# Peptides against a protein of PDB entry 7MKK, part 42

Target 1, 71 residues: chain A of PDB entry 7MKK
Amino acid sequence: SMKEKVKAKLVEIRKFVPFIRRVRIDFQDTLSKVQGHRLDALVNLLDREDVSMSSLNKIEVIIDKLRTRFN

## One batch from the design tools (peptide; made by RFdiffusion4, then SolubleMPNN)

Design b2_p18_6_s3 (from b2_p18_6, 6 letters changed)
Fold by OpenDDE base, seed 4:
Structure b2_p18_6_s3 (fold): chain B 71 residues (1-71), chain A 18 residues (1-18)
Amino acid sequence: as target 1 above (71 residues)
Amino acid sequence: SKEAEEQDKFLDELLEEL
């Protein structure tokens, strides 16, 4: 089901939460204040169970961009 | 919902900036 697919995707995306946290901390001085705040919000969002597949797909792209720029 | 809309907004903005 779609619900099961969302849950599976969320589990996979959550594996990158430590990476997002590290980017937020290690590059705090190079990120804008708004970018830092958005990364904090992103981490908090991934603690939730009611994230849509659309949002998860966007988050996957964000993580890929973060990996490209910061690792 | 308003919350879902705000989520989409900051995700879209983050996508644009990176």
Scores: peptide ipSAE 0.697, ipTM 0.916, DockQ to the pose 0.711
Fold by OpenDDE base, seed 1:
Structure b2_p18_6_s3 (fold): chain B 71 residues (1-71), chain A 18 residues (1-18)
Amino acid sequence: as target 1 above (71 residues)
Amino acid sequence: SKEAEEQDKFLDELLEEL
């Protein structure tokens, strides 16, 4: 079911939360204030259980971009 | 919901900036 797929996707995406936190901290002086705030909001969003599949797919792309740009 | 719309908005903005 879609519900099961969302739960599975969320579990996989949450594995990258430590990476997102490290990017936020290690590049705090390089990132704009708004970018830093958005990364904080992203981490907070991933603590929730009601994230849509659409949002999770966008987050996956964001993580890929972060990995490319920040290691 | 309004909250979901705002979440989608900042995700789109973050995608654009990266």
Scores: peptide ipSAE 0.698, ipTM 0.916, DockQ to the pose 0.719
Fold by OpenDDE base, seed 3:
Structure b2_p18_6_s3 (fold): chain B 71 residues (1-71), chain A 18 residues (1-18)
Amino acid sequence: as target 1 above (71 residues)
Amino acid sequence: SKEAEEQDKFLDELLEEL
């Protein structure tokens, strides 16, 4: 079901939370204040259980961009 | 919901900035 797919994807995306936290801290001076705040919000969002598949797909792209720029 | 919409907006903005 779609619900099961969302849960499975959320579990996979959550594996990158430590990475996102590291980017937020290690590159705090490089990131704008608003970007830093958005990364904090992203981590908080991933702590929730009601994230849509659409949002999870966007987050996956965000993680890819972070990996490209920062690691 | 409004919250879901706001979440989608900041994700879109973050995507544009990175």
Scores: peptide ipSAE 0.698, ipTM 0.916, DockQ to the pose 0.788
Fold by OpenDDE base, seed 5:
Structure b2_p18_6_s3 (fold): chain B 71 residues (1-71), chain A 18 residues (1-18)
Amino acid sequence: as target 1 above (71 residues)
Amino acid sequence: SKEAEEQDKFLDELLEEL
């Protein structure tokens, strides 16, 4: 079901929460204040269970961009 | 919902900025 797919996707995306937190801290001076705030919001969002597949797909791309740029 | 719209907005902005 879509519900199960979302749940599975969320589990996989959450594996990158430590990475996102590290980027937020390690590159705090490089990131704009707005970007830093958005990364904080992203981590908070991933604590929730009601994230849509659409959002999770966007988050996956964001993580890929973060990995390319910061790791 | 309004919250979903705000989430979509900030995610889109992150995508654009990175």
Scores: peptide ipSAE 0.696, ipTM 0.915, DockQ to the pose 0.724

Design b2_p18_6_s4 (from b2_p18_6, 8 letters changed)
Fold by OpenDDE base, seed 5:
Structure b2_p18_6_s4 (fold): chain B 71 residues (1-71), chain A 18 residues (1-18)
Amino acid sequence: as target 1 above (71 residues)
Amino acid sequence: SEKEKAEDAFLDELLELL
């Protein structure tokens, strides 16, 4: 079901939370204040259980961009 | 829903910022 797929996707995306936190801290001096704030909010969002598949797909793209620029 | 729209808007903004 779509519900089960969303749950599975959320579990996989959460594996990148430590990476997002490290980017936020390691590049704090080069990130703008708004970028830093939004990354903090992203981590908070991933603590929730009601994130949509659409949102999870966008978060995956964000993680890919972070990996490209910051690792 | 309004919650989902706000969530998507936040993520779209972040995609644009990075």
Scores: peptide ipSAE 0.754, ipTM 0.935, DockQ to the pose 0.852
Fold by OpenDDE base, seed 2:
Structure b2_p18_6_s4 (fold): chain B 71 residues (1-71), chain A 18 residues (1-18)
Amino acid sequence: as target 1 above (71 residues)
Amino acid sequence: SEKEKAEDAFLDELLELL
């Protein structure tokens, strides 16, 4: 079901939470204050279970951009 | 939903910032 697919995607995306946190900390001097605050908010969003597939797909793109730029 | 729209807007802005 779509619900099961969303839950599976969320589990996979959550594997990158430690990476997002490390980018936030390790590059705190490089990131703008607003970028840092938004990354904190992103981590908080991933603590929730009611995230849509659309949102999870966008988060995947964000993670790809972070990986390209920061590791 | 309005919640989903707000999440999408937040994520779109973050995509532009990075």
Scores: peptide ipSAE 0.755, ipTM 0.935, DockQ to the pose 0.907
Fold by OpenDDE base, seed 3:
Structure b2_p18_6_s4 (fold): chain B 71 residues (1-71), chain A 18 residues (1-18)
Amino acid sequence: as target 1 above (71 residues)
Amino acid sequence: SEKEKAEDAFLDELLELL
């Protein structure tokens, strides 16, 4: 079901939470204040259970951007 | 829902910021 697919995707995306937190800390002086605040909010968003597939796909793109720029 | 729309807007903004 779609619900099961969303849950599976969420589990996979959550594996990158430690990476997001690390980028936020290691590059705190490089990131703008707004970038840092939004990354904090992103981590908080991934703690929720009601995230749509559309949102999870966007988060995947965000993670790819972070990996390209920061490691 | 309005919550989902706000979530999408947040993510779109973050994509633009990075």
Scores: peptide ipSAE 0.753, ipTM 0.935, DockQ to the pose 0.834
Fold by OpenDDE base, seed 1:
Structure b2_p18_6_s4 (fold): chain B 71 residues (1-71), chain A 18 residues (1-18)
Amino acid sequence: as target 1 above (71 residues)
Amino acid sequence: SEKEKAEDAFLDELLELL
């Protein structure tokens, strides 16, 4: 079901929370203030249980961009 | 929902920022 797929996707995306936190801290001096604030908000968003599949797919793209630029 | 729209807007902004 879609519910099961969302749950599985959320679990997979949450594996990247430590990476997002490390980017936020390690590159704090090179990130703009707004970028840092938005990354903090992204981590907070991933603590929620009601994130949609469409949102999770966008977050995956964001993580890919972070990996390209900062990893 | 309005919540979903706000969430999407946030994520779209972040995609543009990075």
Scores: peptide ipSAE 0.753, ipTM 0.935, DockQ to the pose 0.808

Design b2_p18_7_s1 (from b2_p18_7, 7 letters changed)
Fold by OpenDDE base, seed 2:
Parts: sequence; structure tokens; C-alpha cells
Structure b2_p18_7_s1 (fold): chain B 71 residues (1-71), chain A 18 residues (1-18)
Amino acid sequence: as target 1 above (71 residues)
Amino acid sequence: SKEQEDEEFLDELLELLD
């Protein structure tokens, strides 16, 4: 079901939360203030259970961008 | 909606990381 797919995707995406936190802190001086703030918000978003598949797919793209630029 | 707000937030973040 779509619900199960979302749950599975969320579990996989959450594995990158430590990475997002590290980027936020380690590159705080490289990131703009707004970028840092939005990364904090991203971590908060991933604490929720009610995230859509569309959102999770976009978050995956964001993580890919972070990995490309910062690790 | 919440989903709409999430999408707008994420779209903004994607733009910020371009």
C-alpha cells in the first residue's frame, strides 16, 4: 500500500538525519543563515510521521545535493 | 494544507541549495 511505501521511505530517509545535522554544524560558516535555518527545519520535518511521498522524494534530492556539495 | 506547506518549504530549500 501507499501507506506502507511512505513508511518505508521515511525510515530510509531518516537514516540521513545524522548527516544533515553534521552538515548543519560543520558547515555553519559556509552555509548562509537561511540555509542553516532551513536545514534545522528539515530535521524537524523528518521527526513527523505525516510526511507525503512527494515530500520524501524531494528530501531525497536535497540529501543528494548536500552529499554532492559537502561530502 | 500541511502537505502543501511542506512542498513549498522543500521547494524553497531546493532553490537555496542550487
Scores: peptide ipSAE 0.790, ipTM 0.948, DockQ to the pose 0.840
Fold by OpenDDE base, seed 3:
Structure b2_p18_7_s1 (fold): chain B 71 residues (1-71), chain A 18 residues (1-18)
Amino acid sequence: as target 1 above (71 residues)
Amino acid sequence: SKEQEDEEFLDELLELLD
């Protein structure tokens, strides 16, 4: 079911939370203040269970951008 | 809705990282 797919995707995306936290801290001086705040909010979003597949797909793109810029 | 709010937030973040 779609619900099961969303849950599975969420589990996979959550594996990158430590990476997001590291980017936020290690590159704090490189990131703008607003970028830092939004990354904090992103981590908070991933703590929730009510996240759509559309959102998870966008988060995947965000993670790819972070990986490209920040190792 | 929460979903719409999440989408707007994520779209903004995508723009910030461009």
Scores: peptide ipSAE 0.790, ipTM 0.948, DockQ to the pose 0.836
Fold by OpenDDE base, seed 1:
Structure b2_p18_7_s1 (fold): chain B 71 residues (1-71), chain A 18 residues (1-18)
Amino acid sequence: as target 1 above (71 residues)
Amino acid sequence: SKEQEDEEFLDELLELLD
């Protein structure tokens, strides 16, 4: 079901939370204040269970951008 | 809606990282 697919996607995306946290801290001096705040908010979002597939797909793109830029 | 708020937040973050 779609519900099960969303749950599975959320589990996979959460594997990148430690990476997001490390980017936030390791590059704190090069990130703008708003970028840092939004990365913190992203981590908080991933703690929730009520996240749509559309949102999860966008988060995947964000993670790819972070990986390209910072790793 | 909550979903719309999430989408707007994520769209902003995508732009910030361009």
Scores: peptide ipSAE 0.789, ipTM 0.947, DockQ to the pose 0.848
Fold by OpenDDE base, seed 5:
Structure b2_p18_7_s1 (fold): chain B 71 residues (1-71), chain A 18 residues (1-18)
Amino acid sequence: as target 1 above (71 residues)
Amino acid sequence: SKEQEDEEFLDELLELLD
């Protein structure tokens, strides 16, 4: 079901939360204040259970961008 | 909606990281 797919995707995306936190801290001086604040908000979003597949797909792209630029 | 707010937030973040 779609619900199960979302659940599985969320579990996979959450594996990158430590990475997002690390980028936020390690590159605090490189990131703009707004970028840093939005990364904090991203982590908060991933704490929720009611996240859509569309959102999770976009988060995946964001993680890829972070990996490319910061690791 | 919650989903719309999430989408707008994520779109903004995507732009910030370009």
Scores: peptide ipSAE 0.790, ipTM 0.948, DockQ to the pose 0.844

Design b2_p18_7_s2 (from b2_p18_7, 7 letters changed)
Fold by OpenDDE base, seed 5:
Structure b2_p18_7_s2 (fold): chain B 71 residues (1-71), chain A 18 residues (1-18)
Amino acid sequence: as target 1 above (71 residues)
Amino acid sequence: KKEEEDEKFLDELLELLD
């Protein structure tokens, strides 16, 4: 079902939470304050269970951008 | 709604990382 697909996607995306946290900390001096705050908010978002597939797909793109830019 | 807020937040974050 679509609900199960969303849950599976969320589980996969959550695997990158430690990475996002590390980017936030390791590059705190190079990130703008707003970028840092938004990364914190992103981690908080991923703690929720009610995230849409559309949002999860965008988060995947964000993670790809972070990986390209910050390892 | 929350979904709209999430989308707005994520769109802004995508833009911030460009």
Scores: peptide ipSAE 0.772, ipTM 0.940, DockQ to the pose 0.915
Fold by OpenDDE base, seed 4:
Structure b2_p18_7_s2 (fold): chain B 71 residues (1-71), chain A 18 residues (1-18)
Amino acid sequence: as target 1 above (71 residues)
Amino acid sequence: KKEEEDEKFLDELLELLD
């Protein structure tokens, strides 16, 4: 079901939470306040259970962009 | 709605990282 697919996708995306936290910390001095807050908000979003597939797909793209810029 | 708020947030973050 779609619900099961969303849950599976969420599990996979959550594997990148440590990476997002590392980017937030490692580049804290160079990130603006708003950029830092947005990364914190992204981590908070991934802690929730009620995230749509659309959101998860966008988060995947965001993670790819972060990986490209910040390793 | 919360989903709409999520989408707005994520769209802005995507734009920020372009």
Scores: peptide ipSAE 0.772, ipTM 0.940, DockQ to the pose 0.821
Fold by OpenDDE base, seed 1:
Structure b2_p18_7_s2 (fold): chain B 71 residues (1-71), chain A 18 residues (1-18)
Amino acid sequence: as target 1 above (71 residues)
Amino acid sequence: KKEEEDEKFLDELLELLD
């Protein structure tokens, strides 16, 4: 079902939470305050269960951008 | 509404990371 697909995707995306937290901390002096706050908010978003597939797909793109810029 | 707010947040974050 679509619900199960979303759950599976969320589990996979959550594997990158430690990476997001690490970027937030290691590059705190490089990131703008707003960028840092938004990354914190992103982690909070991934802590929720009610996240759509569309949102999860966008988060994948965000993670790719972070990986490109921050290793 | 919550989904729409999430999408808007994520779109803004994508722009911040351009």
Scores: peptide ipSAE 0.773, ipTM 0.940, DockQ to the pose 0.849
Fold by OpenDDE base, seed 3:
Structure b2_p18_7_s2 (fold): chain B 71 residues (1-71), chain A 18 residues (1-18)
Amino acid sequence: as target 1 above (71 residues)
Amino acid sequence: KKEEEDEKFLDELLELLD
């Protein structure tokens, strides 16, 4: 079901939460305050269970961008 | 709703990282 697919995708995306937190901390001096706050908000979003597939797909793109820029 | 707010937030973040 779509519900099960969303849950599975959420589990996969959550694997990158430690990475997002690392970027937030390791590059704190490079990031602006607003950028830091937005990364914190992203982590908070991933703690929720009510996230749509559309949102999860966008988060995947965001993670790819972070990986490209911050290794 | 929350979904709409999430989408707006994520769109802004995507733009920020372009």
Scores: peptide ipSAE 0.773, ipTM 0.941, DockQ to the pose 0.880

Design b2_p18_7_s3 (from b2_p18_7, 8 letters changed)
Fold by OpenDDE base, seed 4:
Structure b2_p18_7_s3 (fold): chain B 71 residues (1-71), chain A 18 residues (1-18)
Amino acid sequence: as target 1 above (71 residues)
Amino acid sequence: SKEEKDIEFLDELLSLLD
């Protein structure tokens, strides 16, 4: 089902939470305040169970951008 | 809705990373 697919996608995306946290801390001096705050908010979002597939797909793009710029 | 708010937040973050 779609719900099962969303849950599976969420589990996969959550594997990048440690990476997001590391970017937030390791590049704290490079990131703007708003960038840092939004990365914190991103981690908080990924703690939730009610995240849409469209949101998860956007988060995947965000992670790719972070990997390109910061790793 | 929560989804709409999430999308708005994520779009903002995407823009911040451009």
Scores: peptide ipSAE 0.808, ipTM 0.952, DockQ to the pose 0.844
Fold by OpenDDE base, seed 2:
Structure b2_p18_7_s3 (fold): chain B 71 residues (1-71), chain A 18 residues (1-18)
Amino acid sequence: as target 1 above (71 residues)
Amino acid sequence: SKEEKDIEFLDELLSLLD
């Protein structure tokens, strides 16, 4: 079901939370204030259970961009 | 809706990382 797929995707995306936190801290001087604030908000979003598949897919793209720029 | 707000937030973040 779509619900089960969302749960599975959320579990996989959450594996990147430590990475997002590290980017936020390690590159704090490189990131703008708004970028840092939005990364904090992203981590908070991933703590929720009511996240849509469309949102999770966008988050995956965001993580890819972070990996490209910040390793 | 909450989903719409999430999408707007995420789209903003995507643009910030361009």
Scores: peptide ipSAE 0.808, ipTM 0.952, DockQ to the pose 0.845
Fold by OpenDDE base, seed 5:
Structure b2_p18_7_s3 (fold): chain B 71 residues (1-71), chain A 18 residues (1-18)
Amino acid sequence: as target 1 above (71 residues)
Amino acid sequence: SKEEKDIEFLDELLSLLD
């Protein structure tokens, strides 16, 4: 079901939380204040269980951008 | 809705990372 697919994707996306935290800290000096705040908010978002597939797909793109810019 | 707010937030973050 779509619900199960969402849950599975959320589990997979959560595996990147340590990476997001690392980017937030390691590049704190090069990130703008708003960028840092939004990365913190992203981690908080991933703590929730009610995230939509559309949101998870966007988060995946965000992670790809972070990986491209910050390894 | 909560989903709409999440999407707005994520779109903003995507723009911030351009």
Scores: peptide ipSAE 0.808, ipTM 0.952, DockQ to the pose 0.847
Fold by OpenDDE base, seed 3:
Structure b2_p18_7_s3 (fold): chain B 71 residues (1-71), chain A 18 residues (1-18)
Amino acid sequence: as target 1 above (71 residues)
Amino acid sequence: SKEEKDIEFLDELLSLLD
């Protein structure tokens, strides 16, 4: 079901939370203040259980951008 | 809705990372 797919994708995306946290800390001086704040908010979002598939797909793109720029 | 707000937030973040 779609619900099960969302749950599975959320589990996979959450695997990148440590990476997001590391980017936030390691590049704190490189990131703008607003970028840092929004990365914190992203981590908080991923703590929720009610994230949509569309949101998870966008988060995947964000993670790709972070990997390109910061690793 | 929560989804709409999440999408708006994520779109903003994507823009910030451009």
Scores: peptide ipSAE 0.808, ipTM 0.952, DockQ to the pose 0.838

Design b2_p18_7_s4 (from b2_p18_7, 7 letters changed)
Fold by OpenDDE base, seed 4:
Structure b2_p18_7_s4 (fold): chain B 71 residues (1-71), chain A 18 residues (1-18)
Amino acid sequence: as target 1 above (71 residues)
Amino acid sequence: KEKEEDEKFLDELLELLD
């Protein structure tokens, strides 16, 4: 079901939370204030259970952008 | 709705990382 797919996707995306936290801390001085705040919000979002597939797909793209720019 | 708020914030973050 779609619900099961969302849960599976969320589990996979959550594996990158430590990476997002590291980017936020390691590059705190180079990130803009708004970028830092949005990354904090992203981590908070991934702590929730009610995240849509649309949101998870966008988060995957965000993680890819972070990986490209920050390793 | 919360979903709409999530979409808005994520779209903004995508733009910030361009």
Scores: peptide ipSAE 0.742, ipTM 0.932, DockQ to the pose 0.870
Fold by OpenDDE base, seed 5:
Structure b2_p18_7_s4 (fold): chain B 71 residues (1-71), chain A 18 residues (1-18)
Amino acid sequence: as target 1 above (71 residues)
Amino acid sequence: KEKEEDEKFLDELLELLD
């Protein structure tokens, strides 16, 4: 079901939470304040269970951008 | 709704990382 697909994607995306946290900390001096705040908000978002597939797809792109830019 | 706020937030973050 779509609900199960969302849950599965959320589980996969959550695997990158430690990475996002590390980016936030390791590059705190190079990130703008707004970028840092948004990364904090992203981590908080991933604690929720009610995240849409649309949002998860965007988060996947965000993670790809972070990986490209910050390892 | 919350979904709409999530979309706005994520769109902004995508733009910030361009």
Scores: peptide ipSAE 0.742, ipTM 0.932, DockQ to the pose 0.869
Fold by OpenDDE base, seed 1:
Structure b2_p18_7_s4 (fold): chain B 71 residues (1-71), chain A 18 residues (1-18)
Amino acid sequence: as target 1 above (71 residues)
Amino acid sequence: KEKEEDEKFLDELLELLD
């Protein structure tokens, strides 16, 4: 079902939470205040269970951008 | 509504990381 697909995707995306937290900390002086705040908000978003597949797909792109810029 | 807010937030973050 779509709900099960969303749950599976969320589990996979959550594997990158430590990476997001690490970027937020290691590059705190490089990131703008708004960028840092948005990364904190992203981590908080991934703590929720009610995240849509559309949102999860966008988060994948965000993670790819972070990986490109921050290793 | 929350979904829409999430989408707007994520779109902004995508732009910030361009």
Scores: peptide ipSAE 0.743, ipTM 0.932, DockQ to the pose 0.854
Fold by OpenDDE base, seed 3:
Structure b2_p18_7_s4 (fold): chain B 71 residues (1-71), chain A 18 residues (1-18)
Amino acid sequence: as target 1 above (71 residues)
Amino acid sequence: KEKEEDEKFLDELLELLD
């Protein structure tokens, strides 16, 4: 079901939470204040269970951008 | 709804990381 697919995707995306936290801290001087704040908000979002597939797909793109810039 | 707020937030973040 779609619900099960969303849950599975959320589990996969959550694997990157430690990475997001690391980027936020290790590159705090490189990131703007707003970028830092939004990354914190992203981590908080991933703690929720009511995240849509469309949101999860966007988060995947965000993670790809972070990986490209911050290894 | 909350979904719409999430989408707007994520769109902003995508733009910030361009």
Scores: peptide ipSAE 0.742, ipTM 0.932, DockQ to the pose 0.841

Design b2_p18_8_s1 (from b2_p18_8, 6 letters changed)
Fold by OpenDDE base, seed 2:
Structure b2_p18_8_s1 (fold): chain B 71 residues (1-71), chain A 18 residues (1-18)
Amino acid sequence: as target 1 above (71 residues)
Amino acid sequence: EEDKEILELLDEVFKEEF
């Protein structure tokens, strides 16, 4: 079902939460306050259960781009 | 509201080209 697909995608995307947290901390002095806040918000978003597949697909793209820039 | 287009796609991933 789509619900099961969403749950599976969420589990996979959450594997990158530690990476996002590390970017936030490791580059804290380099990132603007707004950028840091954005990363915090992204982590917080991934703590929720009510994330849509559409959102998860967008987040996947974001994470891929973050990985390209930050390791 | 998809969390403000996922934070405006993380501010267009900090407004850099990839």
Scores: peptide ipSAE 0.714, ipTM 0.907, DockQ to the pose 0.177
Fold by OpenDDE base, seed 3:
Structure b2_p18_8_s1 (fold): chain B 71 residues (1-71), chain A 18 residues (1-18)
Amino acid sequence: as target 1 above (71 residues)
Amino acid sequence: EEDKEILELLDEVFKEEF
């Protein structure tokens, strides 16, 4: 079902939460306060159960871009 | 509400193109 697919996608995307947290801390000196807050909010979003497939696909793109920029 | 368009696509991933 679509519901099962969303749950599976969420599990996969959550694997990158530690990476997002690391970016937030490791680059705190070069990130603005707003950028740091955005990363915190992204982590908080991924802790929720009601994230849509559309949102998860967008978050995947965001994470890919973060990985390119922040190793 | 799509979480403010995923924080405006993380503010256009900090306003850089990839």
Scores: peptide ipSAE 0.712, ipTM 0.908, DockQ to the pose 0.178
Fold by OpenDDE base, seed 1:
Structure b2_p18_8_s1 (fold): chain B 71 residues (1-71), chain A 18 residues (1-18)
Amino acid sequence: as target 1 above (71 residues)
Amino acid sequence: EEDKEILELLDEVFKEEF
């Protein structure tokens, strides 16, 4: 079901939470305060259970771009 | 909820080209 697919994708995307946290910390001197807050908000968003498949797909793109820039 | 289009797609991923 779509519900099961969403749950599975959420589990997969959450595997990148440690990476996001490390970017936030390791590049704290390079990132603006606002950018750091955005990363914190992204992590917090992934802790929720009401994330849609559409949102998860967008987050996946964001993570891919972050990985390109930050390792 | 799209959380403001996922934080404006993380402010267009910090307004950078990748």
Scores: peptide ipSAE 0.712, ipTM 0.908, DockQ to the pose 0.177
Fold by OpenDDE base, seed 5:
Structure b2_p18_8_s1 (fold): chain B 71 residues (1-71), chain A 18 residues (1-18)
Amino acid sequence: as target 1 above (71 residues)
Amino acid sequence: EEDKEILELLDEVFKEEF
């Protein structure tokens, strides 16, 4: 079902929450306050269970780009 | 739920080119 597909996608994307948290902390001195808040918000978003497949696909792209820049 | 286009695509991933 679509619901199960969303759950599976969410599980996959949540694997990168530790990475996002590390970026937030390790680069705190170089990130702006706004950028830090954005990363916090992204983590909080991934803690939710009501995220759509569309949103998850967008978040995956964001994470890919973060990984390119920060690790 | 788009959360403002996922934080405006993380502000265009901090406005960098990729």
Scores: peptide ipSAE 0.711, ipTM 0.907, DockQ to the pose 0.177

